# Designs tried in a protein design run: peptides against a protein of PDB entry 5K2M. Part 4

Target 1, 273 residues: chain A of PDB entry 5K2M
Amino acid sequence: MRIGITYTVLRREEMAIKERAGEFGEVVMLHEDDLLFPGNYDLDVVIIRNVSHFKALYTARLFESEGIPTVNSSRLIFEAGDKLFATLRLAGKVPVPEWKAALSEGGALRVPDSLGYPLVSKPVFGSWGRLLAKVNDRDSLEAVLEHRKWMKNPLYGIHYFQEFVEKPGRDIRSYVIGGEFVGAIYRYSNHWITNTARGGKAEPCSDPEVEELSVKAWEAFGEGALAIDIFESEKGLLVNEVNPNMEFKNAARVTGADMAGKLVEYAVEVAKT

## One batch from the design tools (peptide; made by RFdiffusion4, then SolubleMPNN)

Design b1_p8_3_s2 (from b1_p8_3, 3 letters changed)
Fold by OpenDDE base, seed 4:
Structure b1_p8_3_s2 (fold): chain B 273 residues (1-273), chain A 8 residues (1-8)
Amino acid sequence: as target 1 above (273 residues)
Amino acid sequence: KDLVVDFD
């Protein structure tokens, strides 16, 4: 078994994945600078850990084009890593925050007619709560839309909105790998964006409802390793988003779950299919 | 430092 690991930065997660992968076979670390295609890669599977969503997506697709399976697959990265596409999958399977998508400013200006205020504007791509805006009124909506016009990437012209969900000063991040629930944490923040990348504290989450919902959310995609962001709302648990390029150092530390090991085990299974 | 990934 030869296991590739693609990466941008050797984080704690990549170090843990490397260590665990070494127990299953030969490990080939592949920094982004090492990736040239077409290539002759002697690998049975590649674990995709590129920080960029797009670099991860293209890396996965490039390996797949050479007959090498990836964890996650390019399909999963594409669908799960785009907030709108992820919502499209999730909405048919699990409770999600109310959402609207618009393809023009004129369409976006009508979103409050359905969602009301406050609402959240999101780019369809991006991490760590970048370019998330809580839109409390018409003036704020107009400002967000105006700024989007001047953003060079055409994907910023895809207007994705959610209802603003009141949370109890925390959210939940769960982890499902190969359909198995691995663990969950609470992420605490005084800010409406509870992402631990912004300095939130983490605590273990042991809730059977979270476990069940997390597995159902994973089943909406049907493959791979996902981190799942869940909100505790007045309406109950809502699946906000999923991440096909999960950070887990805090979750692994807090829960004691061997998330790196589970990821490697799944990659080995994928290599054998 | 937040890696400004995908916003280049």
Scores: peptide ipSAE 0.044, ipTM 0.735, DockQ to the pose 0.079
Fold by OpenDDE base, seed 5:
Formats: sequence, C-alpha cells, structure tokens
Structure b1_p8_3_s2 (fold): chain B 273 residues (1-273), chain A 8 residues (1-8)
Amino acid sequence: as target 1 above (273 residues)
Amino acid sequence: KDLVVDFD
C-alpha cells in the first residue's frame, strides 16, 4: 500500500495522518510544489490535505484522471466545498437554514421578500467566515451587492443567502468519515461567526441527535470524510455547511477520537475498491 | 476551522 498525502502546510493534522498512514504502508508526502500533472505517481490512494479548496479540488481530479482514488474525491470536494451545492445536497435529507440563491443584483434585491431580515450573505466558496455578512437592512444589502460587483472572481456574482440563525453562543462541529460518526465538539464564540474565533473554547458534544443528524448529512453526499457544521436553533438542529477538507486538531484533542486514524483507514478502504 | 484559502 502506497499512500500519498498532498499538503500545503504540514499542520498537526497532516503530521497525524502521516504517522497513522505509516502503519498501513509507504507514505509519500506531496507538497503542492511537488505536484506536476500528468505524472507517473505510483500510489494506491491520495489523501487530499491542500489548504485551498480549489487546489484540493483540482489535485483530486488530477489524481483521479490517472486512475488514483482520492480522499476526498473531486466530486465530494466540489459538491461539499461549495456552500450552495452543499445546500442542494443537504436540503433533501436534513434540516438546513432557509436559503435563497440569486444570479444577479436584481434577483438578490428580492431575496428579503422571501427570507426577510436579518439575513446572511455568503460567498459560495471561502472559509473562516471570510466575506460573511450579516445583512440587517436594505442599505446593507445594497452595499454588499455593490462591493461584489468589484470583486474579480466571477463566483462572487453567485449570490447565496441564508436566514440569520440565532445561536446560543456556540455551534457544533461533527465529523463523519466513511459514514461513521467519529465525534463532535461545541465551538464557543461571542461573535455570530463561531468559526473565526481565534482561541474559542471547544468542548465535547455528546448528543445522539447530533450523531444521527451528522450521519444523515454525510449520507446526502454518500462518501468521504466530512466535517459538519450544525446550528442549535429555535427550530432545532440545522446543518449549516459541510467541509470536505477539515481541520480536526481541536476536535481530536477534546474528544480523544482518532480522527487521523479513521481517515487513513477509510483511505485504505478506498484504495482496495 | 475550515480550510478554503483561495487568496494569495
């Protein structure tokens, strides 16, 4: 068994994955600078750990084009890593925040007619709460839309909105790998964006409803390793988003779950199919 | 922490 690991930065997660992968076979660490395609990679599977969503997506697709399976697959990265596409998958299986998508400014200006205020403007791509906006009124909506016009990436012209969900000063991050629930944590923040809290407290989440919902959310995609962001709302648990390129250092530390091991085990299973 | 860093 030869296991590739693509990465941008050797984080604690990548170190743990490397260590666990070494128990199953030969490990080939592949920094982004080492990746050239087409190539003659002698690998049975590649674990994708590139920091960039798009680099991860393209890396996965490039290995797949050479007959090498990836964890996650390019399909999963594509569908799960885009907030709108993820919502399309999730909405058929699990409760999600109310959402609207618009393809023009004129369309976007009508979103409040359906969602009301406050709403959240999200880019369909991006992490760590980047370019998330709580839109409280028409003036704020117009400002967000105006700024989007001047952003160079065409994907900023895809207007994705959610209802604003009041959270109890925390959210839930769960992990499902190969359909198995691995663990969950509460992430505490005094800000409405919980994911950006440098230094937020993490605590174990032991909730059977979270476990069940997390597995159902994973089943909406049907493969891979996903981190799942769940909101506690007045309507109950809502699946906000999923991440096909998860960090798990804090979750592994807090829960004691062998997330790196589970990821490697899944990758080995994928390699054998 | 979600890792979608798509900016230089």
Scores: peptide ipSAE 0.046, ipTM 0.704, DockQ to the pose 0.073
Fold by OpenDDE base, seed 2:
Structure b1_p8_3_s2 (fold): chain B 273 residues (1-273), chain A 8 residues (1-8)
Amino acid sequence: as target 1 above (273 residues)
Amino acid sequence: KDLVVDFD
């Protein structure tokens, strides 16, 4: 077994994945600078750990074009890594926050007619709560839309909004790999953005409802390794988003779950199919 | 530390 690991930065996750992959076979670390295509890669599977969503997506697709399966697949990265596309998958299977998408400023200005205020503006791509805005009123909505006009990437012209969900000072991050629930954490913050990358603290989450909902959320995609963000709302649990990039250092530390091992085990299974 | 990616 030859296991590739693509990466941008050697984080704790990549170190753990590398270590565990070594138990299953030869490990080939592939920094982004090492990635040239087409290439002669003698690999049975590639674990995608690029930090950039787009680089991860294209890297996965490029390996797949050479007959090498990836974890995650380019399909999963594409669908799960876009907040709107992920919402489209999730909405038919699990409870999600109320959402609206608009393809113009004129459309976006009508979003409050459905969602009310406050609402949350999100880019369809990105991580760590970047460019999230709590929009409390019309003036704030107009400001967000004005700023979007000047953003370089045309994807910023895809206006994705959610209802603002009042949370109990925390959210949940769960992990499902190959359809198996691996673990979950609470992420605490005094800010409405609870992401641990933005200074939130993590604690173990042992809730059977979270486990069940997490598996159902994974089933909306039907493959791969996903981190799942869940809100505790007045309406019950809501699946906010999924993450095909599998950041898990805090969760692994807090829960003791072998997320790196589970990811490698899944990659080995994928290699054998 | 957050990496600024995908936003250029």
Scores: peptide ipSAE 0.050, ipTM 0.743, DockQ to the pose 0.079
Fold by OpenDDE base, seed 1:
Structure b1_p8_3_s2 (fold): chain B 273 residues (1-273), chain A 8 residues (1-8)
Amino acid sequence: as target 1 above (273 residues)
Amino acid sequence: KDLVVDFD
């Protein structure tokens, strides 16, 4: 068994994955600078840990073009890593926050007529709560839309909005790998953005309803390793988004779950199919 | 370190 691991930065997660992969076979660490295609790669599977969503997507697709399976697959990265495409998958299986998508400024200006205020503006790509805006009124909406006009990436012209969900000062991050629930944490913050990358604290979450909902959310995609963001709302649990390139150092520490081991075990299973 | 990835 030869296991590739692509990476941008050696984080705690990549070190843990490397260590556990070594128990199953030969490990080949591949920094982004090592990736040239087409290439002659002798690998049974590649674990994708590139930080960039787009680099992860293209790396996965390039290995797949050479007959090497990846965890996650390019399909999963594409569908789960785009907030709008992920919402389309999730909305058919689990409760999600109310949302609207608009393809123009004129369309975006009509979103409050349907969802009301306050709104949350999100880019369709990106992580760590970047470019999230709470939009309380018309003036704020116009400001967000004006700024988007001057952003270079054409994907900023895709306007994705959610209802603002009142949360109890926390959200939930769960982990499902190969259809198995691995663990969950609460992320606490005094800010409406609860992401641990922005200073949120993690505590264990042991809730059978969270476990069931997390598995159902994973089943909307049907493969791979996902982190799942869940809101506790007045309407009950809502699946906000998923992440096909998950960080888990805080969750592993807090829960004691072997997330790196579970990821490697799944990659080994993928290699054998 | 705030890795500004994908937004540049």
Scores: peptide ipSAE 0.048, ipTM 0.742, DockQ to the pose 0.079

Design b1_p8_3_s3 (from b1_p8_3 with E3L K4V)
Fold by OpenDDE base, seed 3:
Structure b1_p8_3_s3 (fold): chain B 273 residues (1-273), chain A 8 residues (1-8)
Amino acid sequence: as target 1 above (273 residues)
Amino acid sequence: KDLVVDFS
């Protein structure tokens, strides 16, 4: 078996994936600079580890066009990597924060009539809490919308909003690979945006309700490897978002779970189907 | 710079 691994930067995750993949077959590391299509790739499966969402999406689709399956698939990357598209999948299967989407400024100005204040403005793409805004009032909403008019990328004209969820100073990140729950962590932060990239403490999460909900959230997509963000709210557990391009070094360290091994095992399974 | 999309 020949396993490709595409990457932008050789992180601890990519090193762990490479090491584990070597136990199952021949490993071919492919930096973004090495990728040219159409090409003659002799690979049974490709693990997609490009840092950019769009680079990952197009890389996956390009390998699929050559008849080579990818983990994750271009379909999964497309649907899970967009916050609005992910919400559309999740909302049919699991509890999610209340949300609204508007396609114009005039539509966006009516969102508080349904969601109330405070609400959260999110771009449909982006990482590490970039361009998230807690909108407490009408003046703040108008300011966010005014700034969006001058942003270069047309996707900023897709207005996605959620209710503001009061959290107990933490959120949950879980991992599901090939339908199997692998592990979960608490991420602590004093900021309303809880993200490990902002220096938050991580602790193991051993909660059967989190495990069950995480598997159900994965089933909304039905394939691949996903990190799942869960909020502890007054209404109970809410699935906020999913990530088809997950980092896991901190979660693996804290839980002791073999996330890299599970990802490789799933890729080998995909190669055989 | 590429749009870096990592939700973690």
Scores: peptide ipSAE 0.033, ipTM 0.703, DockQ to the pose 0.139
Fold by OpenDDE base, seed 5:
Structure b1_p8_3_s3 (fold): chain B 273 residues (1-273), chain A 8 residues (1-8)
Amino acid sequence: as target 1 above (273 residues)
Amino acid sequence: KDLVVDFS
């Protein structure tokens, strides 16, 4: 078996994936600079680890066009990596924060009529809490919308909003690979954005409700490897978003779960299908 | 800006 691994930066995750993949077959590391299509790649499966959502998406689709399956698939990356498209999948299966989408400034200005304040403005793409805004009032909404007009990417004209969810100083990141719950962590922060890379602490989360909800969230997509962000709200657990291109080094360290191994095992299963 | 990644 020949396992490709596409990557932008050799992180701890990519190193772990490479190491575990080597136990199953020949590993072909493919930096973004190595990728040219159409190509004649001799690979049974490709694990997609490009940092960019869009590069990951296009890389996956390009390999699929050559008849090579990918983990994750371009379909999954597309649907899970877009916050709005992910919400559309999730909302029919699991509790999610209340949300609205608008396709114009005029539409966006009416969002508070439904969601109220405070609300959260999110770009449909992005990472690490970038361009997330807690919008407390009309003035703040107008400011966010004004700034969006000057952003070059037309996707910033897709206005996605959620209700602001009060969290207990933490959120949950869970991992489901091939439909199997692998593990979960609490991410602590004094900020309303609880991303651990911003100086938060991670701790193991052992909660059967989290496990069940995480699997159900994965089932909304029905394939691949997903990190799932869950909020503990007054309404109970809410699935905020999913990530088809997750980092997991802290989660693996804290939980002891073999996330890299599970990802490789799933990729091997995909290759054999 | 095309990055959809979460911190580990």
Scores: peptide ipSAE 0.023, ipTM 0.657, DockQ to the pose 0.151; fails the geometry check
Fold by OpenDDE base, seed 1:
Structure b1_p8_3_s3 (fold): chain B 273 residues (1-273), chain A 8 residues (1-8)
Amino acid sequence: as target 1 above (273 residues)
Amino acid sequence: KDLVVDFS
């Protein structure tokens, strides 16, 4: 078996994936600079680890066009990596924060009529809590919309809002690979954004309710490897978002779960189908 | 970690 691994930067995750993949077959490391299409690739499966959502998406689709399956698939990356599209999948299966989408500034100005304040403004793409805004009032909403108007990417004209969820100083990140729950962590922060990439502290989470909800959230997509962000709210557990390009260094460290091994095992099974 | 990717 020949396993490709595409990457932008060799992080601890990519090194762990490489090491575990070597136990199953021949490993071919593919930096973004190595990727030209159409190409003659002799690979049974490709693990997608590009940092960019869009580069990951297009890389997956390009390998699929050569008849090579990817983990994750371009379909999963597309649907899970877009917060709005992910919400559409999740909302049919699991509890999610209340949300609204607007396609214009005029539409966005009416969002508080249904959700009230405070709101959270999010871009539909991106990771690590980038461009999140807590919107407490009309003045703040107008400011966010004004700034978005001058941003170059047309996707900033897709306005995605959630209710502000009051959390107990933490959130949960769980990992589901091939439909199997692998592990979960609490992420602690004094800020309303609890992402570990912004300095959040990670601790193990052992909760059967989290495990069950995480699997159900994965089933909304039905394939691949996902990190799942869950809020502990007054209404109970809410699935906030999913990540088809997960980082797991902290989770693997604090839980002892073999995230890299589980990802490789799943990729090997995908290669056999 | 302060990677700014995909945002323009």
Scores: peptide ipSAE 0.092, ipTM 0.763, DockQ to the pose 0.074; fails the geometry check
Fold by OpenDDE base, seed 4:
Structure b1_p8_3_s3 (fold): chain B 273 residues (1-273), chain A 8 residues (1-8)
Amino acid sequence: as target 1 above (273 residues)
Amino acid sequence: KDLVVDFS
């Protein structure tokens, strides 16, 4: 078996994936600079680890066009990597924060009529809490919308909002690969954005409800490897978002779970189907 | 440094 791994930066995750993949077959590391299409790739499966959502999406589709399956698939990357599209999948399957989408500034200005304040403005794409705004009032909403007008990418004209969820100084990041729950962590932060990329402490999360909810959230998509962000709220557990290009170094360290191995095992399974 | 990706 020949396993490709596409990457932008060789992070701890990519190193771990490479190491574990070597136990299953020949590993071909493919930096973004190595990717030209159409190509003659002799690979049974490709693990997509490009940092950019869009580069990951297109890379996956390009390999698929050559008959090479990817983990994650371009479909999953597309649906899970867009916060709105992910919400559309999740909302019918699991509890999610209340949300609204608007396609104009005029529509967006009416969002508080239903969600109230505070609310959270999110771009539909992006990572590490980039361009998230806690909107406490009308003036703040107007400011966010004004700034969006001047953003070059037309996707910034898609206005996605959630209710602001009060969290107990932490959130949950869980991992589901091929429908199997692999592990979960608490991410602690005094900031309303609890992402560990911003320096939060991680601790193991062992909660059967988290496990069950995480699997159900994965089932909304039905394939691949997902990191799942879960909020502990006064309403119970809420699935905030999913990530088809997961970082797991902190989670693997804290839980001891073999996330890289599970990802590779799933990729090997995909290669055989 | 955080990789600023997809936003430029």
Scores: peptide ipSAE 0.080, ipTM 0.758, DockQ to the pose 0.079

Design b1_p8_3_s4 (from b1_p8_3, 4 letters changed)
Fold by OpenDDE base, seed 3:
Structure b1_p8_3_s4 (fold): chain B 273 residues (1-273), chain A 8 residues (1-8)
Amino acid sequence: as target 1 above (273 residues)
Amino acid sequence: KDLVVESS
């Protein structure tokens, strides 16, 4: 068994994955600078740990073109890593926040007619709450839309909105790998965006409803390793988003779950399929 | 209490 691990930066997660992968076979660490295609790679599976969503997506697809399976697959990275595409999968299986998508400013201006205020404006791509806006009124909506016109990436012209969900000063991050629930944490924040680069308090989450909902959310995609963001709302638990390029060092520390081991075990199963 | 910096 030869296990590739692609990476941008050697983080605690990549170190843990490398260590656990060494128990199953030969480990080949592949920095982004080492990746050229087409290539002659002798690997049974590749674990994708590139930081960039798009680099992860293209890396996965390039290995797949060489007949090498990846964890996660390019299909999963594509569908789960886009907030709108992820919502389309999730909405058929689990409760999600109410949402609207518009393809023009004129369409976006009509979103409050159905969702009301306050709204959350989200880019379809991005991490750590980048470019999230709480939109309380018409003036704020117009300002957000005006700024979007001047953004260089055409994907900013895809207008994705959610209802604003009142949360109890925390959210839930759960982890499902190969259909198995691995663990969950509460993330505490005094800001409405709970997942910020400023960090927050984490505590273990032991809730059977979270476990069941997390597995159902994973089943909407049917493969891979996902981090799942869940809101505690007045309407009950809502699946907000999923992440196919998960960080887990803090969740592993807080819960004691062997997330790196579970990821490697799943990659070995994928290699044998 | 552990500080969490996770990607979303």
Scores: peptide ipSAE 0.018, ipTM 0.553, DockQ to the pose 0.071
Fold by OpenDDE base, seed 1:
Structure b1_p8_3_s4 (fold): chain B 273 residues (1-273), chain A 8 residues (1-8)
Amino acid sequence: as target 1 above (273 residues)
Amino acid sequence: KDLVVESS
């Protein structure tokens, strides 16, 4: 078996994936500079680890065009990596924060009529809490919308909003690979955005309700490896978003779960189908 | 333990 691994930066995750993949076959590391298509690649499966959502999406689709399956698939990356498309999948299976989408400024200005204040403005694409805004009032909403007009990418004209969820100073990140729950962590932050970039702490999360909800969230997509972000709210557990290009170095360290091994095992299964 | 959280 020949296992490709595409990457932008050789992180701890990519090193762990490479090491585990070596136990199953020949490993071919493919930096973004190595990726030209059509390329006549001789691979049984490719694990997609490009940092950029769009680069990951296009890389997956390009390999699939040559008959090579990918983990994750281009379909999964597309649907899970867009916050609005992910919400559409999730909302049919699991509790999610209340949300609205608007396709114009005029539509967006009416969102508070249904969601109230405070609300959260999110771009449909992006990672690490980039361009998240807590919108407390009309003036703040107008400011966010005005700034979006001057952004070059047309996707910034897609307005996605959620209710502001009060969290107990933490959120949950769980991992589901091939339909199997692998582990979960609490992420602590003093800021309403519970993200790594803000110096958060991680602790193991051992909650059967989190495990069940995480599997159900994965089933909304039905394939691949997903990190799942869950809020502890006054209304109970809410699935906020999913990530089809997960970081797991801290979760693996904290939980002791073999996330790299589980990812490789799933990729090997995909290669055999 | 100051465990830096992973980015979502």
Scores: peptide ipSAE 0.021, ipTM 0.547, DockQ to the pose 0.085; fails the geometry check
Fold by OpenDDE base, seed 4:
Structure b1_p8_3_s4 (fold): chain B 273 residues (1-273), chain A 8 residues (1-8)
Amino acid sequence: as target 1 above (273 residues)
Amino acid sequence: KDLVVESS
């Protein structure tokens, strides 16, 4: 078994994945600078750990074009890594926050007619709460839309909105790999954005409802390794988003779950298929 | 125990 691991930065996650992969076979670490295509890669599977969503997506697709399966697949990265596309998958399977998508400023200005205020503006791509905006009124909406006009990437012209969900000062991040629930944490923040990348505290989440919902959310995609962000709302649990390039160092530490091992085991299974 | 989540 030859396991590739693509990466941008050697994080704790990549180090843990490397270590566990070594138990199953030969490990080939592939920095982004090592990736040239077409290439003659002798690999049975590649674990995709590129930080950039788009780099991860294209890397996965490039390996797949050479007959090498990836974890995650380019399909999963594409579907799960875009917030709107992920919502489209999730909405048919699990409770999600109310959402609207608009393809023009004129359309976006009508979103409050359905969602009301406050609402959340999200780019369809991006990490760590980047370019998330709580929109409390018309003036704020107009400002967000005006700023989007000046953004060079045309994807910023895709206007994705959610209802603002009141949370109890925390959210839940769960992990499902190959359809198996691996663990979950509460992420605490004094800010409405509870992303761990902005600091905060975490504690284990042991809730059967979270486990069940997380598996159902994974089933909306039907493959791979996903981190799942869940809100505790007055309406019950809501699946906010999923991440096909999950960070798990904090979750693994807090829960004691073998996130890296489970990911490697799944990759080995994919390689054997 | 709440563990401090270090920023990545």
Scores: peptide ipSAE 0.017, ipTM 0.559, DockQ to the pose 0.155
Fold by OpenDDE base, seed 5:
Structure b1_p8_3_s4 (fold): chain B 273 residues (1-273), chain A 8 residues (1-8)
Amino acid sequence: as target 1 above (273 residues)
Amino acid sequence: KDLVVESS
């Protein structure tokens, strides 16, 4: 068994994955600078750990073109890593925040007619709460739209909105790998954006409802390793988003779950399929 | 259970 691991930065996660992968076979660490395609890679599977969503997506697809399966697959990265596409998958399986998508400024200006205020503007791509905006009124909406208009990436012209969900000063991050619930944490923040990558606190979440919902959310995609962001709302648990490029060092530390091991085990099973 | 403090 030869296991590739693509990465941008050697983080705690990548170190843990490397260590566990070494128990199953030969490990080939592949920094982004090492990746040239087409190539003759002698690998049975590649674990994708590129930081950039797009680099991860293209890396996965490039290995797949060489006949090498990836964890996650390019399909999963594509669908799960886009907030709108992820919502489209999730909405048929699990409760999600109310959402609207608009393809123009004129369309976007009508979103409050359906969702009301406050609402959340999200780019369809991005991590760590980047470019999230709580939009409380028309003036704020116009400002967000104006700023988006002048952004270079055309994907910023895809206007994705959610209802603002009042959270109890925290959200839930769960992990499902190969359909197995691995663990969950609460992420605390004094800000409405509760991503621990921006600071905060994490503690274990042991809730059977979270576990069940997390597995159902994973089943909306049907493969791979996902981190799942869940909101505790007045109307119950809502699946906000999923992440096919999960960070898990804090969750692993807090829960004691062998997330790196589970990821490697899944990758090994993918390699054998 | 352990609480982990994280910084940005």
Scores: peptide ipSAE 0.016, ipTM 0.563, DockQ to the pose 0.072

